# Peptides against a protein of PDB entry 4GMN: the designs that were tried, part 1

All scores and structures are predictions.

Target 1, 375 residues: chain A of PDB entry 4GMN
Amino acid sequence: RYANITLLALVTLASIGTDFQETLVKGNQGSRESPISAADEEWNGFDDADGDAMDVDQKSSSGEDQEEDYEEIDVKEDDEDDDDDSITSEMQADMERVVGADGTDDGDLEDLPTLRELIQTAVPQLIRLSNLPIDSDESLTIQSHALSALNNISWTISCLEFANGENANIHNAWYPTAKKIWRKTILPILEADSADLKLATQVTSLAWAVARVLHGETPTDGNPHRKFISLYHSSKQQAGGNSNSIEEPEDPFQGLGVKCIGVVGSLAHDPAPIEVNREVGVFLVTLLRQSNNVPPAEIVEALNQLFDIYGDEELACDKEVFWKDGFLKHLEEFLPKMRTLTKGIDKRTQPELRTRADEALLNLGRFVQYKKKHA
Positions, changes and structure headers below are counted from each chain's first letter, unless a header gives other numbers.
Peptide ipSAE is a variant of ipSAE made for these designs: the mean of its two directions, with the distance scale d0 fixed at 1.0 Angstrom where the peptide's residues are scored. Compare it only between designs on the same protein; published cut-offs may not carry over.
A fold fails the geometry check if it doesn't show the stated peptide or something in it is severely misdrawn.

## One batch from the design tools (peptide; made by RFdiffusion4, then SolubleMPNN)

Design b1_p13_6_s4
Fold by OpenDDE base, seed 2:
Structure b1_p13_6_s4 (fold): chain B 375 residues (1-375), chain A 13 residues (1-13)
Amino acid sequence: as target 1 above (375 residues)
Amino acid sequence: DLEELLEELLEKL
């Protein structure tokens, strides 16, 4: 009886976290700025104030209009009006406030009651439930649902803009809670050294969502970056042996390998210890060197993480890691391989992966040029 | 009310 109520509560909390994410995405689609995932941002470098607009004279090649008569296959979209009655007027009002609020520094969330209750009331209970002793299949189910709810809430919050002091009230409320999730949920599960790849995928997804907000301020106790690097390698060894049992996720970017890269990349940002940054940077550059055996989505993520970590030349990691360990040479040598990799992705069967790879290729070219100018 | 539902669910845990 209690377990069924607990499971219903956890499913409801996981749903609420999803519905908030969907509302945020829909709200931002209505605003001219789609929520650019940090992975979809075109790295423009630092604006050197001397914007010499290179006029790329796109010569309009007048290719002949072959009017291919696309017969409009009237696919009746059965608008199954799934009455998405899941988005309460309160959740929508909270998301509209988050998108519109010049965040006052008052971390009290008085104007965001639903988000306040999620952070202050729900998350502490989800952390408790994720830490229950595993003694039954029921306790494993409870842990999985608690991790799913924490993941959805943490991902939703990680999609908010916090740059330039935006959403500072939400950031200030979330930051201590995010550190608590890391210390109380993520680290204990990573220390248990479970052979459960489902649990490892759930905790790694949650770790990425949390690390996307905490960055280099994520607690480095117990060297969690090494655990995620080890998990990355272990996942590859298992996939190579059992081609039959773990369906690769239909989305290439939802793979455990991508999630491991996203976590360790996020952990390596300033003010992370320079040794942590170095170990992560060497791992990421090593993936590029071994790219023939690495899925394209993991290469895209590894590139984006390298741009974000080493984009700022004022950071200690630029001098002490990027230049000192000769990363520029490896990036330059990878550029022709990236062009081949990107061209090998079919636009029809994998449109998202192709778009993200085209962007990462463009950014790699710009990044290499930028770093050569600032050498 | 989502808060009331959340509280009611959390009180049952």
Scores: peptide ipSAE 0.013, ipTM 0.595, DockQ to the pose 0.000
Fold by OpenDDE base, seed 3:
Structure b1_p13_6_s4 (fold): chain B 375 residues (1-375), chain A 13 residues (1-13)
Amino acid sequence: as target 1 above (375 residues)
Amino acid sequence: DLEELLEELLEKL
């Protein structure tokens, strides 16, 4: 009974996080021409895996036909189409305030009550639930739903602009909580070194959402970038052996490989340690060199991460990593391969992947030209 | 109210 209520609460919190994300994406598309790459992380609803009806051997005890007169309770199907898909008027009002708020610096969420309760009340409980001892299928289910809710909340917040002090109040409220999610939820799960690819995918998605806000300020304790690089390689080794069992996500950008690239790319931004930046940069450039064996979506993500990490010539990583390790040569040598790869994507069957690959190819050409002028 | 719903859900966790 309590478990079902807890699960319903976690599903509802995950739904609320998705609805907020959609609202933020729709709101931001109206104001700025730059498509935030909506990682439309559609909450893949729990496919009700066909409950293998435990064949309870109903021994047909021949109980006598008591004709209990079933009074037809004419349950009027009040088709209340609970259009419960409607973002509550308060969620919408909070989102309109977030998009319109001239950033008050104080980290005060007085004007954002729903977001305040999500950050201050919900997230601490979700962190608690994600850390429960796994001793039953019920505790595993609770952990999964807690991770999903944390993911959706974290993704939603990661869709906000924080550059130039925009949304500083939300950033300041979220920042300590994001570090808590990282240290209390993400790191312990990564350190458990579980062979569970579902759990690894959930924690990696959450890690990406958190790292999209924290960037190079993400806690470096235990070298998490190496754990995600290791997870990337391990996922490729497992996929090569058992072609049958992991439903490849219908969306190429929802794959564990893309998520690992997104995490490590985000971790490598300034002010990350130069050693972390170098290891990630070498990993990303190595994917481009090995592109014949890398999914196109992972190449697109690896390129975008390289542009974001090395776009600023004033950063220490430009001189100490990009130029010192000769990354420009590798990007220039990859440019003809990227043209071939992008042209090989069928626009009819994979329209999004083709669009994002066409954009990444355009940006690669511009980036190489930029770096050649600033050499 | 989503705040009330969240509070009610969180009290049940």
Scores: peptide ipSAE 0.014, ipTM 0.596, DockQ to the pose 0.000
Fold by OpenDDE base, seed 1:
Structure b1_p13_6_s4 (fold): chain B 375 residues (1-375), chain A 13 residues (1-13)
Amino acid sequence: as target 1 above (375 residues)
Amino acid sequence: DLEELLEELLEKL
């Protein structure tokens, strides 16, 4: 009984996080012509992979031809307004305020009661549930749903603009909670070194969402970037050996490899320790050098992360890593390979992957030209 | 209880 109520509440919190994400994306598209980065669209929906195929026994009852005179019952189309009861009027009002709010510097979420309750009340409980001892299939299910709910909430918040002090109230409320998710949920799961790729994918997705807000201020305790780099390499070794590949997600950007790149890229931003930045930068540049064996989506993500990390020449990582370790040469040598890779993607079968690859190729050309002028 | 808190949260949402 209790486990079912907790499960329902977790599914509902995950759904709420979804509906918030979708409403935020729709609202931001209406107010700002700025293309939301395609990383903001990488919300993991609930993989209802447990489609219990109800074996509908097609009993072919040979129904005899009774011409029953169907009286035309004037079924009034009651327009059942499919009130998509998923978004409460209060949640919708909070989302409209978040989308419309010029960043108030008030660190109080007084005007955002639903978001406040999600951050202050729900997330601390979800962190507790994600840390339950795994001793049963029920406890594993509870952990999975708690991670999904944390993922959806964290992704939704990560789609908000925080640059230039925008949404500073939400940022200030979320920041300590995001650090708590990192230290209490993400690190313990990464330290348990589970062979469970589903759990690894869930925690990596959550880690990316959290790291998209914390960036280089993400706690470096235990060198989490090395754990995600190790997870990237281990996932590639497992996929090569067992023909029971966990179905690669239909979306090439939802892959564990992309998520690992997104996490470590985000962790490497200023003010990350220069050695963390170096290790991540070398990892990303190494993927480009090995691009013949790397999925195109991972190359796109690795390029975007490299542009974001090394786009600013005023940052210490530009001089101490980018120039010192000779990254420009590797990017220049990769440019013709990226053109070939991008042209190899069929626009008909993979339109999104092709669009994102065309953009990343354009940006790579611009970035190389920029860095050559500032050399 | 965690469930009472989640139920109370779901009743407020």
Scores: peptide ipSAE 0.013, ipTM 0.598, DockQ to the pose 0.000
Fold by OpenDDE base, seed 4:
Structure b1_p13_6_s4 (fold): chain B 375 residues (1-375), chain A 13 residues (1-13)
Amino acid sequence: as target 1 above (375 residues)
Amino acid sequence: DLEELLEELLEKL
């Protein structure tokens, strides 16, 4: 009886975390592009105002008007108002407040009661459930559902903007809880060194969501970046041996390799220790050098992480790692390989992967030019 | 109320 109630509660909490994410995405479509599409924002390097618009004279080649009469297939949009009543009116009201909240610096979530209860009441219980002794298939199921709920909540919160003091109340409430998830859920599971790839994928997804908010302030105890780099390499060795048993996720960006790159990239941001930054930076640059054997989605993620880590020249990692270890040369040598890789992706079969690769290629060109100007 | 439902579910854990 208790197990079924626990399972129902965990499924409900995981659903709420998903519905909250969907509500954020829908609410943000009205004011800003989705944070998943914010990876699709061209890295406009720090605007040096001298954008001489090269007037590319579009020579009007008068191609003849073949009026192919596209029969307007009147697809009646049956407005099936799928009133997907899954989003509670309270969650929608909390999301409308999050999108509109001028950040009051008080870490008080008085105006966000559902989010407050998720952070203050639900997450501590989910951390407890993720730490239960694994002695049965039931305890393993409870752990998996607790990790799924923590993942959905953490991902949703990681989609909020926290730059420039935006959402400071939510950040201040989440930050100590995110550190608690890291220390009490993520680290113990990583230390148990389980051969369970499902558990490893769940904990890595959760670790990425948490690290997207904590960045270089993520606890460095036990050098977790090395554990995720080791997991990356171990996952590649297992996939190469048994091509029949791991359903590769339909989405190339949901792969364990991408998740490992996202975690270690996030961990390497300032104020991370320079040695952590160096080990991660060398790992990412090594993936680019070995790109012929790396999935395109992992290359895209590795590039984005390199831009985010080394985009600011005022950071200690720029001088002590990027310039000192000669990363610019490796990025410049990778440009022609990236052009070949991107052109090899079929727009019809993998449209998202192609779009994100085209953007990462453009950003790589801009980043190399920026770094050459600031050398 | 989702909070009441969450509290009732969490109290039953």
Scores: peptide ipSAE 0.014, ipTM 0.594, DockQ to the pose 0.000

## One batch from the design tools (peptide; made by RFdiffusion4, then SolubleMPNN)

Design b1_p14_7_s3
Fold by OpenDDE base, seed 3:
Structure b1_p14_7_s3 (fold): chain B 375 residues (1-375), chain A 14 residues (1-14)
Amino acid sequence: as target 1 above (375 residues)
Amino acid sequence: PKPAPPAPPPRPVN
């Protein structure tokens, strides 16, 4: 009884986190519709050519309509209103306020009561549930559901803009909680060195969501970037040995390799220690050098992380890592390989992967030109 | 259904 109620509550929290994310993605697309002033260019109507449609008199035959009296089984559609009322009117109102709020700098979530309760009440309980002793299949199930709920909440929050002091109230409320998730949930699971690739995928997804907000301010205790790099390599070795393909997720961007790249890339941003940045930068550049054996989605993510980490010339990592370790040369040498890789992706079977690869190729060309001008 | 982990947000083209 209590286990089923707990599981239902965890599934509901995970659903709410997903539905909020869809709403944020739709809202952020709508704000970029700059009013294209429809200049009324007079579409000159093409002339009404008088084509005489001939009356074809087709007389065809009297088929006997057998009225099969289908007894209308009045299937009462029990409208099980699947009350997919997962988004309460209060949650929707909080989301509309988050998208519209000129952030007053007070880390007070008074105007965001649902988000406040998620961060202050739900997340601390989910952290507790993710740390239960694993003594039963029920405890494993509870941990997996708690990690899923933490993942969806953390991903939803990571889709908010925090640049230029936007959403500062939410950032300030989330930041200590995100550090708590890292220290109390992510690190203990990474330290346990479990061969469970499902658990590793869940914790890595959560780690990426958390690191997308904390960036270089993510706690560096125990060198977690090296653990995610080791997990990346371990996952590739396991996939090569047993022809039991771990069902690679149908979405190439949901793979454990992509998630590991996303985590370590996010960890390497300023103000990360220069040695953490260097180890991650060398890892990412090494993937580009080995691109013949790397999935295209991982190459796309590795490029995007390199652009974000090294896009600013004022940062210490530009001089001490990017220029000092000769990364520009590796990016220039990779540009022809990226063109070949991108052209090899079928637009019909993998449209998203092709679009993201075309974008990453365009950005690689621009980034190389930028760095050559600022050399 | 298990909520799919969200796809990484599309990056703006620089």
Scores: peptide ipSAE 0.026, ipTM 0.755, DockQ to the pose 0.082; fails the geometry check
Fold by OpenDDE base, seed 2:
Structure b1_p14_7_s3 (fold): chain B 375 residues (1-375), chain A 14 residues (1-14)
Amino acid sequence: as target 1 above (375 residues)
Amino acid sequence: PKPAPPAPPPRPVN
């Protein structure tokens, strides 16, 4: 009875975290329709003046009017609008405020009561539940659901823009809680060295969400980047040996390998210790060198992490790691491999993976050209 | 040029 009520509450908190993320993604897509127009205008600067006017002879082949009888497929809109809109009107109002707020006010969540209660009341209880002694299948189930709820809340918050002091109130409220999740939930589970790949995937997903906000300010105690690199390698060894279909997640970006790359990449950002940055940078560059045996989604994530870590030449890691360890050469040598990899992804069967690979290939070319000019 | 923002995070696990 108590376990079932606790489980229902955890499932409800995980659902709220998902629905809140979907609403943020929809809201941020609506807001992105306005500024993407400005960024496309300034890349008019490649005046490649090689005007080889290939005269494409317009052969007007008058192909015959085949009246294809468009059978009016009466798409019965089965109005299974099971809009299980678990989003309360209060959550929608908090979402509209988060998307619309000029984030200028001191770290008070007075205007965001639902988000305040999630951070201040729910998350501390979820941290407690994720740390229960595992003595039964019921306690393991409670831990898994507590981790799922923490994951969904943390991912949702990590989708907010915090650059330039945006959402500073939410950032300031979340930051100490994110550090608490890291120290009290993530580190103890990583230190327990469980062979449970499901638990490892859940904690790594949560760790990525938390590290996407904390970046290089993530607690460095116990060298967690090395634990995630070890977990990456261990996951590859287990997948190769047991044809136990751990159902490769239908989404290539939900794989434990991608999540490990996302965590360690996020941990390596400034102001991370230069040695942490170096170990992560070497790991990521090594994946590119070994790309023949690496899933395309992990290559895409490793590239994005490398761009984010080393995109700023003013950072100590640019001089002390990127240039000193010769990363540019490895990125240049990887360009032709990335073109082949991207072309090998079927647009019909894996449209998202192809789009993300096309973007990562474009960014790799731009990044290499940028670094060559600043050498 | 700053690379395009990284691809949207993985969806929450249901």
Scores: peptide ipSAE 0.030, ipTM 0.768, DockQ to the pose 0.615
Fold by OpenDDE base, seed 1:
Structure b1_p14_7_s3 (fold): chain B 375 residues (1-375), chain A 14 residues (1-14)
Amino acid sequence: as target 1 above (375 residues)
Amino acid sequence: PKPAPPAPPPRPVN
């Protein structure tokens, strides 16, 4: 009885965390022409690209307007009031405030009572539940649901803009909690060295969401970047050997490899120790060099992480890692391979992967040009 | 159903 109530509450918290994200994404699309992710502001290097806009000759083919009289098919929208009762009117009002709020710097969530209760009341309980001794299938189920709720909440918060003091109240409330999730949930699970790839995927997803807010301020205790790099390599070895293919997630961006790259990339941002940055940068550049055996989604994520980490020339990692370790040469040598890789993705069967690969290819070209200009 | 982990956000083209 209590286990079922706990599971229902955990499922509900996980749903709320997802629905919160969808609402925030929709709201941000209405207010900003492009959802700029908080992770993109470290890449200030592109503002100096006064580079030649290639005159794409708009060959105005005057195609004759054949007015094909499309018969108005009166599709009766059956208003299935899918009363998705998952979001209360109070939660909806909090979501609308988060999308529209010039945040105060006090970390007081007075105007965001639902988000406050999620951070201050729910998350501490989820951390506790994720750390229960696993002694039964019920305790394993509780842990898995607690990790999912933490993941969805953490991902939602990680999609907020925190640059320029935006959402500073939310950032200040979340930051100590994010560090607590890292130290109390993520690290203990990573240290347990479990062969459970499902658990590893859940904790890595959560780690990515947390690290997307904490960046280089993520606790470096026990060298977690090396654990995620090790997990990346271990996941590749297991996929080759046993016909218990963990069904590759239908979404290529939900793969454990992508998540490992996202975590270690986020961990390598300033003010990360230069040694951590170097180890991650070398790992990412090595993926590009070995790209023949790397899934396209992992290449896209590795490129994006490299752009974020090394986009600012004022950072110590630019001089001490990017230039010193000769990363530009590897990116230049990869550019023609990326063009081939991107063109090999079928737009019909994998539209999202193709779009993100086209974007990453464009950004790679610009990034290489930028770095050559600033050499 | 258990909610899937959200997809990573799209990146802007800089």
Scores: peptide ipSAE 0.026, ipTM 0.754, DockQ to the pose 0.080
Fold by OpenDDE base, seed 4:
Structure b1_p14_7_s3 (fold): chain B 375 residues (1-375), chain A 14 residues (1-14)
Amino acid sequence: as target 1 above (375 residues)
Amino acid sequence: PKPAPPAPPPRPVN
């Protein structure tokens, strides 16, 4: 009884986290329509040319059209108002405020009561449930559901813009909780010597969502980047040996390899230690050098992480890693390979992968030109 | 059903 109520609550929290993301994605698409400058296109008033209304007195003959009494079958459309009772009016009001809020620097969520309760009340309980001793299949099921709820909440929050002080109130409320998820949920599971690739995939997905907000401020204690790099390599060795049904996710971007790259890339951003940045940068550049044996989605993610990490020339990692370790040469040598890889993706069967590869190819060309100009 | 983990958002073109 208690377990079933706990599982239902965890599924509900995971649903709320997804529904909130869909709303934020729709809202953020609307705000990225740059205000089309209402150029005052002077609406050149249509000159009402005095169109002399010729009074064509057409005496059309009264044809007695027989009103065939079509019995309008009043198909009561039962408007099943599928009141999708999943999103409360309070959740909708919070979602609308998140998209429009000029963030006050105060980590107070007074105006966001649902998000406040999610962060302050729900997430601390999910962290406790994810840390239960695993002594039964029931405990493992509870952990898996708690990790999924934490994943969906963390991914949703990671889709908010926090650059330039945007959403600062949400960032400031989430930041200590994100660090708590990292220290209490992610690190203990990564340190448990578990051969469970399902659990590893869940914790890596959560780690990526958390690291997309914390970036280089993610706690580096115990070198978690090396654990994710090791997990990347171990996952490739297992996939190559057993044709057994780890169903590769239908979405190439949901693969454990992509998730590992996303985590370690996010961990390597400023102000990460230069040695952490170097180890991650070398790992990512090595994937590009070995691209013939790397899934295209992992190459796309590795490129995007390299652009984000090394896009700013004022950062210490630009001089101490990018230039010092000769990364520009490797990116330039990879450019023709990326063109071939991208052209090899069928737009009809893999439209998303092709679009993201075309974007990554465009950005690679721009990035190489930028770095050559700023050498 | 357990909701799927959301897809990583598309990155902006720099």
Scores: peptide ipSAE 0.027, ipTM 0.757, DockQ to the pose 0.089

